# Ledger of designs, part 20: peptides against a protein of PDB entry 6CSU

Target 1, 51 residues: chain A of PDB entry 6CSU
Amino acid sequence: GALEELRGQYIKAVKKIKCDMLRYIQESKERAAEMVKAEVLRERQETARKM

## One batch from the design tools (peptide; aimed at target 1 Y10, target 1 (a further copy) L3 R7)

Design b2_p19_6_s2 (made by RFdiffusion4, then SolubleMPNN; from b2_p19_6, 8 letters changed)
Fold by OpenDDE base, seed 5:
Structure b2_p19_6_s2 (fold): chain B 51 residues (1-51), chain C 51 residues (1-51), chain A 19 residues (1-19)
Amino acid sequence: as target 1 above (51 residues)
Amino acid sequence: as target 1 above (51 residues)
Amino acid sequence: DELEEELRREEEEKERVLS
């Protein structure tokens, strides 16, 4: 009935939110990792200039 | 050293993102549940009017 | 690396918490 349909829609929406947020977290981690890699490379260049 | 500090900052940032997103998911679930509850109440009222 | 393993553990924890 209508109540079961609403429950189904709720569950579907929650699952979608879960997936979207997990993806966002993963993407944020990847971006942060790339920023760190870039900074490490800059530090290595700075060290090389001081040699 | 500077690299260890940067690594530490990265881990801290990722942990914060994780916590913030988990909180967002939980809040979104709660909002969705409240919307469904409101809709269920409206359906019950509609059914009652048809009786 | 150690960071990737930490991230993997955190993802597994998230999956458990979100289930």
Scores: peptide ipSAE 0.163, ipTM 0.599, DockQ to the pose 0.020
OpenDDE base, seeds 1, 2, 3, 4: peptide ipSAE 0.152, 0.126, 0.153, 0.155; ipTM 0.596, 0.459, 0.601, 0.601; seed 2 fails the geometry check

Design b2_p19_6_s4 (made by RFdiffusion4, then SolubleMPNN; from b2_p19_6, 14 letters changed)
Fold by OpenDDE base, seed 1:
Structure b2_p19_6_s4 (fold): chain B 51 residues (1-51), chain C 51 residues (1-51), chain A 19 residues (1-19)
Amino acid sequence: as target 1 above (51 residues)
Amino acid sequence: as target 1 above (51 residues)
Amino acid sequence: VEEALRAAEEEARKKAVLS
């Protein structure tokens, strides 16, 4: 019935939200890691230039 | 120095990730709520048509 | 809405398998 369908829709929506959230977090972490990596590389290059 | 800058960059990245995550979760919840609301409206309309 | 939800479910399933 309508109530069961609504419940099913809600559960599916919650599962979608969870997966979307986890995906976004993972992508954000990867981008942050790349930013940190780039900074480390720049610092190494700067150190090399100062020597 | 380089290590302090890296630490600063990491902290900023983590803060950004947190804010981005929370924003995305909130937006996803709002979208899900709208989907559920739309489903409820459709069910009401279907009930009205069957009467 | 149902199509969007189904598409989201498919994306979610793919991501769940990959993660």
Scores: peptide ipSAE 0.219, ipTM 0.611, DockQ to the pose 0.012
OpenDDE base, seeds 2, 3, 4, 5: peptide ipSAE 0.189, 0.186, 0.207, 0.195; ipTM 0.596, 0.599, 0.609, 0.596

Design b2_p19_7 (made by RFdiffusion4)
Pose (drawn by RFdiffusion4):
Structure b2_p19_7 (pose): chain A 51 residues (1-51), chain B 51 residues (1-51), chain P 19 residues (1-19)
Amino acid sequence: as target 1 above (51 residues)
Amino acid sequence: as target 1 above (51 residues)
Amino acid sequence: EEEEEEEEEEEWLEETPPI
């Protein structure tokens, strides 16, 4: 039983780390995508200069 | 004994997972920091315009 | 003897914090 418990605790610890990294990564990609939008909007300053 | 050793192994194993996630995160800071230099270098194109 | 070993393992698990 101690072997099952220790195995269970290990699995739980890693599955939590994976859940944290999954959220951290999804949040990171969104932030990176937001950087893409915010800069296409900076081109408005460029296209206004061209106008 | 056997249970303490098994415990030490699971602890060491998860810490390895943490090392992998740490190196990844450090790489994330470096890449975002590299982006700062990259954006400063495109400003060079626009300052050559202003001259 | 086996039951006393199992009880010692259970007490050790209760004193040892989880991973």

Design b2_p19_7_s1 (made by RFdiffusion4, then SolubleMPNN; from b2_p19_7, 5 letters changed)
Fold by OpenDDE base, seed 2:
Structure b2_p19_7_s1 (fold): chain B 51 residues (1-51), chain C 51 residues (1-51), chain A 19 residues (1-19)
Amino acid sequence: as target 1 above (51 residues)
Amino acid sequence: as target 1 above (51 residues)
Amino acid sequence: REEELEEEAREWLEKTPPI
């Protein structure tokens, strides 16, 4: 019935949002790690050049 | 009735998940920015010290 | 990326059947 269908839609929506959020968090962590590595490398080069 | 109440709960839950996710993203961006600044500062100090 | 997630959340809300 209508109640069962609505419940099913809710569960599906919540599961999808959860998965998308977890994926976003993981990808964001990876991008942040690469950004830090790149900044550290650039900073080493610039600092050494100015010495 | 039961259908209206369930729909209301569904909408409320999805809206909350959206808000929590967006807040997490914003806070994550702020933390990432501060982490990069801190790492750059440390790297300047260590690089200069090793020269 | 944030805008994409906002749009996704909006689309799910719009799929909720009317009372």
Scores: peptide ipSAE 0.177, ipTM 0.564, DockQ to the pose 0.221
OpenDDE base, seeds 1, 3, 4, 5: peptide ipSAE 0.172, 0.169, 0.143, 0.174; ipTM 0.559, 0.567, 0.516, 0.566; seed 3 fails the geometry check

Design b2_p19_7_s2 (made by RFdiffusion4, then SolubleMPNN; from b2_p19_7, 6 letters changed)
Fold by OpenDDE base, seed 3:
Structure b2_p19_7_s2 (fold): chain B 51 residues (1-51), chain C 51 residues (1-51), chain A 19 residues (1-19)
Amino acid sequence: as target 1 above (51 residues)
Amino acid sequence: as target 1 above (51 residues)
Amino acid sequence: EEEERRRKEEEWLKKTPPI
């Protein structure tokens, strides 16, 4: 019935939101880590050039 | 040094993103639950009027 | 719900890429 359909839609929507946000967090962490690695590499290269 | 500062900034940024997204998920779930409760109430009221 | 939330947070922490 209509109530069961609504319940189904609710569960589906909440699951989607949860998954999307967790994915966003994960991707953001990965991007942040890559930016840090790149900066560390640049710092090391600068040090090497000054030596 | 500069590397330690960068590491600190990374950790801080990741923690903030995590907290913000978890809060968003929680609030979204709460809002969805309230919408369902409201709809159930309306359905019950409609049923009562037809009886 | 709270247990699921905690579990998902733990999964997130475990998936943190190394620097």
Scores: peptide ipSAE 0.157, ipTM 0.588, DockQ to the pose 0.026
OpenDDE base, seeds 1, 2, 4, 5: peptide ipSAE 0.149, 0.153, 0.156, 0.151; ipTM 0.587, 0.497, 0.588, 0.576

Design b2_p19_7_s3 (made by RFdiffusion4, then SolubleMPNN; from b2_p19_7 with E8R E9L E10R E15K)
Fold by OpenDDE base, seed 5:
Structure b2_p19_7_s3 (fold): chain B 51 residues (1-51), chain C 51 residues (1-51), chain A 19 residues (1-19)
Amino acid sequence: as target 1 above (51 residues)
Amino acid sequence: as target 1 above (51 residues)
Amino acid sequence: EEEEEEERLREWLEKTPPI
């Protein structure tokens, strides 16, 4: 019936969103790690300049 | 030390990404639900037209 | 029910290693 159809479509949509989210997480983690590494390098350079 | 600082910054970045993801999931679910409802309405209209 | 799904997703994210 219409309820089962709606439920099925919803589940399918949620599964797709889950996959998109996993990819977004992975890409975001990679970008964040790069940003953090760059920040730490800057901090180390500042520390070295103060010595 | 520098390693602890990097680790701390990384954890902070990951926590922020987690929050962004939860928001993305919620917004995506809402959009998906709206799309599904619209599709079901169209299907019902087609069925009604065939009767 | 939507809150339960969000909670399950949250738990999954928590188990996902940050690295």
Scores: peptide ipSAE 0.175, ipTM 0.585, DockQ to the pose 0.027
OpenDDE base, seeds 1, 2, 3, 4: peptide ipSAE 0.173, 0.175, 0.190, 0.171; ipTM 0.585, 0.580, 0.589, 0.583; seeds 2, 3 fail the geometry check

Design b2_p19_7_s4 (made by RFdiffusion4, then SolubleMPNN; from b2_p19_7, 8 letters changed)
Fold by OpenDDE base, seed 4:
Structure b2_p19_7_s4 (fold): chain B 51 residues (1-51), chain C 51 residues (1-51), chain A 19 residues (1-19)
Amino acid sequence: as target 1 above (51 residues)
Amino acid sequence: as target 1 above (51 residues)
Amino acid sequence: EAAEAAAEALRWLEETPPI
């Protein structure tokens, strides 16, 4: 009935939201990791130049 | 240094995103529960009127 | 409501600056 359909639609929407959020977080983590790697490389090069 | 600051900012941002997501899901669940209750009440009243 | 919830979530994602 209508209640079951509503429940199904709700569950589907919540799952979609969850997946989108998790993907966003994952991609953000990847970008952050790349930025960290770049910063570490910069610091190593800076240290090497000072010595 | 800059690396530690970047790491701190990243962690703060991720925590904020996670908290907002969980709060949103919780509030969505509450709204959905209220909608379900309203639908159940409607169905009961509809059944009562048909009898 | 489910569609509205999905739309709200998408807006929230768009408004949140990427890391």
Scores: peptide ipSAE 0.156, ipTM 0.543, DockQ to the pose 0.014
OpenDDE base, seeds 1, 2, 3, 5: peptide ipSAE 0.108, 0.095, 0.099, 0.143; ipTM 0.458, 0.450, 0.527, 0.548; seeds 1, 3 fail the geometry check

Design b2_p19_8_s4 (made by RFdiffusion4, then SolubleMPNN; its pose is not in this set)
Fold by OpenDDE base, seed 3:
Structure b2_p19_8_s4 (fold): chain B 51 residues (1-51), chain C 51 residues (1-51), chain A 19 residues (1-19)
Amino acid sequence: as target 1 above (51 residues)
Amino acid sequence: as target 1 above (51 residues)
Amino acid sequence: SIDGYIKELEKESKEIVEK
């Protein structure tokens, strides 16, 4: 009935939000790793410039 | 009625999920910033050691 | 913006629940 359909729609929405959140977390980790790599490279270049 | 109460509860649950996601994002940003700072420091120390 | 995206997801979820 209408109640079951409502519950089903809610569960579907929540599952989508969860998936989107997990994807965001994964992408955020990848971006963070890239930022760290870029910062290390920049710092090494800065050091090389000073020598 | 019962249907309206259920809808209200579902909306409340979605709002909580949103808040949890936003909090996670904020905390993730803070951790990322700290990781970058720590990496810069480690890289500078490594450079100093090599000289 | 992730915040904007979350707001849209919330809006969509509310619309689903309120149908």
Scores: peptide ipSAE 0.153, ipTM 0.550, DockQ to the pose 0.215
OpenDDE base, seeds 1, 2, 4, 5: peptide ipSAE 0.151, 0.152, 0.135, 0.114; ipTM 0.558, 0.551, 0.494, 0.520

## One batch from the design tools (peptide; aimed at target 1 E43)

Design b2_p20_1 (made by RFdiffusion4)
Pose (drawn by RFdiffusion4):
Structure b2_p20_1 (pose): chain A 51 residues (1-51), chain B 51 residues (1-51), chain P 20 residues (1-20)
Amino acid sequence: as target 1 above (51 residues)
Amino acid sequence: as target 1 above (51 residues)
Amino acid sequence: KELAEEMIELAEEMEEKIEE
C-alpha cells in the first residue's frame, strides 16, 4: 500500500507541474500574440507618415 | 529503508523535472531579452531615415 | 519592449514557483 501511495503522490506532483506548464505556455503564447497585434498597430504611425 | 529510499527517488525525479522547467524559463527570459535588442536595432533603420 | 518586460516578469514569477 505504501508503494501505491508513494507512486500516487509522485504522479500527482508531476501532473500538477504539467498543468502549471500548460497554462504558463498558453499564457506565454497569447502574450506573444498580443505583441504581434500591438506592433502592426505601430505601423499606423509609419503609414501615417507615408500619407 | 526501502520506503525512505523510494521516497528519495521520487523526490529526486520530480526535482529533475523542475530543473528542465527552470532551464526552459531561463531561456524564455533570454529570448524576450533578445527581442529587446532586436527592436532597438530596427530603430536604427528609422534613425538613419531621420538623418 | 514593455510587453517583453512583462513576459520576463511572468517568467521570473514562474521560476520562483518552480523553485518552491

Design b2_p20_1_s1 (made by RFdiffusion4, then SolubleMPNN; from b2_p20_1 with K1M E9K L10K M14F E20K)
Fold by OpenDDE base, seed 5:
Structure b2_p20_1_s1 (fold): chain B 51 residues (1-51), chain C 51 residues (1-51), chain A 20 residues (1-20)
Amino acid sequence: as target 1 above (51 residues)
Amino acid sequence: as target 1 above (51 residues)
Amino acid sequence: MELAEEMIKKAEEFEEKIEK
């Protein structure tokens, strides 16, 4: 019935969101790591100039 | 010093990830709601054809 | 959404640990 169908649609949507979120988190962590590396490099270069 | 700078970079990176996750969750909920609406409409149309 | 909320919570705990 309509109730079961709606429940099924909700479960399907939630599962999709869960999978997408896990992938997004992983990609975001990778981007963050790259940003940190770039910032550390800039700071080291700045320190070198000050010496 | 270098230690404080690195610590600051980690904090900045984590905050960025957190904000991105929150935004993604909100957008995903909206997309899921739209998908459910479309599916419900299709099911209703199918039921109507069966009658 | 529960999993995503747990990930956010872990991120917040990490922030607190770094800030101390």
Scores: peptide ipSAE 0.123, ipTM 0.550, DockQ to the pose 0.066
OpenDDE base, seeds 1, 2, 3, 4: peptide ipSAE 0.103, 0.119, 0.120, 0.098; ipTM 0.452, 0.476, 0.535, 0.479

Design b2_p20_1_s2 (made by RFdiffusion4, then SolubleMPNN; from b2_p20_1, 9 letters changed)
Fold by OpenDDE base, seed 2:
Structure b2_p20_1_s2 (fold): chain B 51 residues (1-51), chain C 51 residues (1-51), chain A 20 residues (1-20)
Amino acid sequence: as target 1 above (51 residues)
Amino acid sequence: as target 1 above (51 residues)
Amino acid sequence: MELYQKMIEDAEKFEKKIKE
C-alpha cells in the first residue's frame, strides 16, 4: 500500500545517502594521503638542498 | 604560516562534515525504526478490528 | 603530516561506523 511505498522510498533514499557519505570519506582519505605524500616530497627536497 | 592555516581549516572542515554525517545517519536510522514501529502498530490494530 | 595521518585513521574509523 501507500505506507509501504513511502517506507520503501525513504529506505532507498537513506541507502543512497549512505553510499554518498562512504564515497566522500574515501575521497577525503585519498586527498589526505596525497597531501602527506606531497609534504614528504617537499621535506626531502628541502633537506637535499641543505646538504 | 599560511600553509598551516589552510591545513588547519581543511581538517576542521572535514571534522565538521564527519560529525554532521554521523548525526544524520543516526537520526535517519532512528526515523526508519520509528516508521517501522508505527507501521507494525497500525497493522496490529487493523488486525484486531477485524477479529 | 601527523594531522593528515590522523585524518586517514579517523576516516577509517568513521567508515566502520557507517557500515554498522
Scores: peptide ipSAE 0.084, ipTM 0.508, DockQ to the pose 0.182
OpenDDE base, seeds 1, 3, 4, 5: peptide ipSAE 0.082, 0.083, 0.080, 0.068; ipTM 0.419, 0.426, 0.423, 0.505

Design b2_p20_1_s3 (made by RFdiffusion4, then SolubleMPNN; from b2_p20_1, 9 letters changed)
Fold by OpenDDE base, seed 5:
Structure b2_p20_1_s3 (fold): chain B 51 residues (1-51), chain C 51 residues (1-51), chain A 20 residues (1-20)
Amino acid sequence: as target 1 above (51 residues)
Amino acid sequence: as target 1 above (51 residues)
Amino acid sequence: MAMAEEMIRDAERFEEEIEK
C-alpha cells in the first residue's frame, strides 16, 4: 500500500545519502593522509639536515 | 610539533563531520516520520469516507 | 610515520561506525 511505498522510498533515499557520505569521508581521508605523509617527509628531511 | 598539530586538526575535522552527519540523519528521520504520520491520517480519513 | 598511520586507522574506524 501507500505506506509501504513511502517506507521504501525513504529507505532508498537514506541509502543514497549514506553512500554519498561514505564517499566524502573516504576522499577527505585520502587528502588528510597525503598531507600527513608530506609533513613526515619534511620532518625527516629537517632531521637529516640537523645531523 | 607540526605533525601533532596536523593530527589534532584532522581529528577535530573528522569529529565535526561525524556530528554534522548524525544530525542530518536524525533530522531526516524526523521529517520522514512526519510524512508517514500524515499519510496514515489520510488513509484513515479515506477509510472513514468509504464506510 | 607512526602518527600518520594512526590517523589513517582512526579514519577507517570512523567509516566503519557510519556503515553500521
Scores: peptide ipSAE 0.099, ipTM 0.536, DockQ to the pose 0.206
OpenDDE base, seeds 1, 2, 3, 4: peptide ipSAE 0.099, 0.086, 0.092, 0.095; ipTM 0.535, 0.417, 0.540, 0.526; seed 3 fails the geometry check

Design b2_p20_1_s4 (made by RFdiffusion4, then SolubleMPNN; from b2_p20_1, 8 letters changed)
Fold by OpenDDE base, seed 5:
Structure b2_p20_1_s4 (fold): chain B 51 residues (1-51), chain C 51 residues (1-51), chain A 20 residues (1-20)
Amino acid sequence: as target 1 above (51 residues)
Amino acid sequence: as target 1 above (51 residues)
Amino acid sequence: MELYQKMIEDAEEFEKKIKE
């Protein structure tokens, strides 16, 4: 019935949004981690040039 | 009625999740911007000391 | 360096909140 269908849509939408948020956070963390690695590498190279 | 209440709950939940996500993104951007400004200032000061 | 570490920490904090 209409009530069950609406309930189903609600649950589905909430789950979908939660998944999207988790994915965004995970991707943000991965990008940040890669930038850290890149910066560490640059700093090490710069230090080496100053030796 | 039950149908209207369920509809209201659905809309409220979706809006809340959306707002939380947007706030997270916005605050992350603001923190990033402030840290960049601070770093630029430090670099300028360091450059000035080397003059 | 500090910027990216802060981004990771903020993301982890938010992740905990949405998993509650």
Scores: peptide ipSAE 0.117, ipTM 0.456, DockQ to the pose 0.757
OpenDDE base, seeds 1, 2, 3, 4: peptide ipSAE 0.115, 0.114, 0.117, 0.112; ipTM 0.450, 0.450, 0.452, 0.445

Design b2_p20_2 (made by RFdiffusion4)
Pose (drawn by RFdiffusion4):
Structure b2_p20_2 (pose): chain A 51 residues (1-51), chain B 51 residues (1-51), chain P 20 residues (1-20)
Amino acid sequence: as target 1 above (51 residues)
Amino acid sequence: as target 1 above (51 residues)
Amino acid sequence: ELEEAMEEHREFMEEVEEMF
């Protein structure tokens, strides 16, 4: 039983780490995508200069 | 004994997973920091324009 | 320590967004 418990605790710890990294990464990508939008909007200053 | 050793192994294994996540996060910061230099360098194109 | 490193990265990304 101690072997199953210790195995269970290990699995739980790594499954939590995976859950944290999955959210951290989804969030990182969204922040990166938000950086793409915010800069296409900076071209408005460029296209206004061209106008 | 056997149970304490098995515990030490699971602990060491998860700490390895943490090391992998840490190296990844450090890389994240370096990449975002590299992006700062990259944006400063595109400003160079616009300052050559202003001259 | 892993959670602190993820928080530091989030704060750094906010600083980078404020810069640009």

Design b2_p20_2_s1 (made by RFdiffusion4, then SolubleMPNN; from b2_p20_2, 7 letters changed)
Fold by OpenDDE base, seed 1:
Structure b2_p20_2_s1 (fold): chain B 51 residues (1-51), chain C 51 residues (1-51), chain A 20 residues (1-20)
Amino acid sequence: as target 1 above (51 residues)
Amino acid sequence: as target 1 above (51 residues)
Amino acid sequence: ELEEAMREHQEFLAEVEALL
């Protein structure tokens, strides 16, 4: 009935949100890793210039 | 240094996202419960009309 | 059915917490 259909729609929406959130977190980790890598390289360059 | 500051900013952002996601899920559960309650009431009314 | 949906949310939360 209508209750089962509503449940189905809710579960479908939750599954989509779950997938989107997991992907967002993964992409955020990758971007953060790239930012850290870039900063480490800049610090190494600054250290090298002080030598 | 700049690397520690970047790490701090990343951790702060991740904590905020975690809190927002948990809150969103809690609010989603509450909205779903209200929708289910409304549907159950409608079904009870329909059943009563068929009696 | 609501309990099942809540369980699915709890499993999702556990996955998110494992990633953070």
Scores: peptide ipSAE 0.086, ipTM 0.534, DockQ to the pose 0.087
OpenDDE base, seeds 2, 3, 4, 5: peptide ipSAE 0.067, 0.077, 0.073, 0.080; ipTM 0.405, 0.532, 0.404, 0.526

Design b2_p20_2_s2 (made by RFdiffusion4, then SolubleMPNN; from b2_p20_2, 7 letters changed)
Fold by OpenDDE base, seed 2:
Structure b2_p20_2_s2 (fold): chain B 51 residues (1-51), chain C 51 residues (1-51), chain A 20 residues (1-20)
Amino acid sequence: as target 1 above (51 residues)
Amino acid sequence: as target 1 above (51 residues)
Amino acid sequence: ELEKAIEEHKEFLKEVEALF
């Protein structure tokens, strides 16, 4: 009935949010690692040029 | 009635999750920026000591 | 550092799951 349908819609919405967050967290970790790696490399190059 | 009350509770829960996610994303961006800044500073100091 | 950020993400996921 209407109650079961509403419950189903809520569960579906919550599951989607959970999946979106898991994906965001995983992609954020990967981007953060690459950003740190790139910044460290650029900083080493810039510092070396000033020596 | 009971159906409208439950609907309100489900909508409230979903909105809270959305707000928490937006806040987490914003705070995560700020922490990532500070992490990069700190790593760059540490790398400059370490590279300078090796010169 | 990066490891701290990873642990913060794990804690947040537990908080989100508690809302289900």
Scores: peptide ipSAE 0.072, ipTM 0.541, DockQ to the pose 0.059
OpenDDE base, seeds 1, 3, 4, 5: peptide ipSAE 0.070, 0.071, 0.061, 0.053; ipTM 0.543, 0.539, 0.540, 0.513; seeds 4, 5 fail the geometry check

Design b2_p20_2_s3 (made by RFdiffusion4, then SolubleMPNN; from b2_p20_2 with H9L E11R M13L E18A M19L)
Fold by OpenDDE base, seed 3:
Parts: sequence; C-alpha cells; structure tokens
Structure b2_p20_2_s3 (fold): chain B 51 residues (1-51), chain C 51 residues (1-51), chain A 20 residues (1-20)
Amino acid sequence: as target 1 above (51 residues)
Amino acid sequence: as target 1 above (51 residues)
Amino acid sequence: ELEEAMEELRRFLEEVEALF
C-alpha cells in the first residue's frame, strides 16, 4: 500500500545520498593524495639541484 | 621562509577540502529533508481525497 | 559504511597535515 511505497522511496533516497557522499569522500582523498605526491616530487627535485 | 609559506598553503588547502566536505554533507541532508517533507505532504493530500 | 568513510577521511587529512 501507500505506506510501504513511501517507506521504499525513503530507503532508496537514503541509499542514493550515502553513495553520493562516499563518492565525494573518495574523490577528495584522491585529490589530496595527488597534491601531496606532486609536492614531494618537487621538493626532491629542488634538493637534487642544490646537491 | 619558503618552507613555512609552503606549509601554510597546503594546510590551508586541506582545511578547504574539509570545509567543502562538511558543506556538501549539510546541503545533502537539507535536500533529503525537503524531499521527505514534500512526499509526506503529498501522501496526506491523497489520503484526504480518499476520505 | 558512511560513518567509517568519514572517519577515514578525517584521519587521512590529519596525516597529510602531520607531514609538515
């Protein structure tokens, strides 16, 4: 009935929001990791130029 | 010096990512709440029409 | 689980800050 349909729609909406948040978190971690990797690489190159 | 400036820039970037995540979570919760409220309102109206 | 993922992200950001 109507109550079961409403419950199903709510659960579906919650699952979608959860997936969106997990994707955002994963993408943010990947961007941060790439920034750190690029900085470490630049620092190593600068150190090599000074040696 | 240059090292302190770089440290400051990356800490600032990390804090921005954290703030962006928190904002996304808050906005997603607000959208979900509005969707649920709208659905409950529609179901109440449909029930009233059947009575 | 969403709560676990959020906590993992918080720990990751703290580790990044600790590199400086």
Scores: peptide ipSAE 0.095, ipTM 0.517, DockQ to the pose 0.245
OpenDDE base, seeds 1, 2, 4, 5: peptide ipSAE 0.089, 0.099, 0.078, 0.081; ipTM 0.527, 0.532, 0.423, 0.538; seed 2 fails the geometry check

Design b2_p20_2_s4 (made by RFdiffusion4, then SolubleMPNN; from b2_p20_2, 6 letters changed)
Fold by OpenDDE base, seed 1:
Structure b2_p20_2_s4 (fold): chain B 51 residues (1-51), chain C 51 residues (1-51), chain A 20 residues (1-20)
Amino acid sequence: as target 1 above (51 residues)
Amino acid sequence: as target 1 above (51 residues)
Amino acid sequence: ELEEAMEELREFLAEVEALL
């Protein structure tokens, strides 16, 4: 019935939100890691210049 | 230094994301609950009409 | 230090999954 269909739509929406959040977190981690790697590289190069 | 500042910015960003996601989940739950309440009301009224 | 930040994200993810 209509109530069961609504429940099904809600569950489907929640699962979609879960996937979207997991993807967002993963992409955020990847961007942060790349920024840190770039900064570490710059600092290592600066340190080497001072050697 | 620049690396420490970047780390600080990353941690701050993660905390903001956490808050945003918790708020999104809460608002989604509230919207879903209101839809369910409305559907239950309609079905109860339809049942009453058939009595 | 990056590992600590990644662990904070893992903990957050676990909290989110528990709420869904």
Scores: peptide ipSAE 0.066, ipTM 0.487, DockQ to the pose 0.087
OpenDDE base, seeds 2, 3, 4, 5: peptide ipSAE 0.058, 0.056, 0.058, 0.058; ipTM 0.490, 0.478, 0.496, 0.498

Design b2_p20_3 (made by RFdiffusion4; failed a check: too like the target's own chain)
Pose (drawn by RFdiffusion4):
Structure b2_p20_3 (pose): chain A 51 residues (1-51), chain B 51 residues (1-51), chain P 20 residues (1-20)
Amino acid sequence: as target 1 above (51 residues)
Amino acid sequence: as target 1 above (51 residues)
Amino acid sequence: SKELAEEMIELAEEMEEKLE
């Protein structure tokens, strides 16, 4: 039983780490995508200069 | 004994997972920091315009 | 873009502290 418990605790710990990294990565990509939008908007300053 | 050793192994294993996540995160910071230099360098194109 | 990059560095630092 102690073997199953310890195995269960290990699996739970790594599954949590995975859940944390999955959310951290999804959040990182959305922040990166937001960076793409915010800069295309900066081109408005450029295209206004061209106008 | 066997149970304490098995505990030490699971602990050591998850700490390895943590090391992998840490190296990844450090790389994340370096990449975002590299992005700062990259943006400063494109400003160089615009300052050559202003001259 | 620089401000967003600083925010991504701060978020990475907080995640690193949680793992430590």

Design b2_p20_3_s1 (made by RFdiffusion4, then SolubleMPNN; from b2_p20_3, 8 letters changed)
Fold by OpenDDE base, seed 4:
Structure b2_p20_3_s1 (fold): chain B 51 residues (1-51), chain C 51 residues (1-51), chain A 20 residues (1-20)
Amino acid sequence: as target 1 above (51 residues)
Amino acid sequence: as target 1 above (51 residues)
Amino acid sequence: MIKIAEEMIKRAEEFEKKLE
């Protein structure tokens, strides 16, 4: 019935948000690590040129 | 009625989780930016010492 | 960083548990 359908929709929505959040966290950590690595490399080169 | 009230509660809960997620994303991006800045500074110093 | 996410997940799970 309408109540069961609504309940199901809510649970589905919450689970989706949870999954999206976990995925975002994992991906953001990975991207951050890569950004740091790239920045470190560029900074080493820049520093060396200024020395 | 009971159905409308429950519906309202579900919608409110989902919206809250979504908003919390968006806030976390924003804060995470800001923290990541600060981490990169700090790493850049440390790397400059390290590179200079090795030169 | 993860602390905020953990709290959000906890709240979501509490909602799910309440409905299930």
Scores: peptide ipSAE 0.221, ipTM 0.658, DockQ to the pose 0.086
OpenDDE base, seeds 1, 2, 3, 5: peptide ipSAE 0.087, 0.108, 0.118, 0.184; ipTM 0.539, 0.552, 0.649, 0.590; seed 1 fails the geometry check

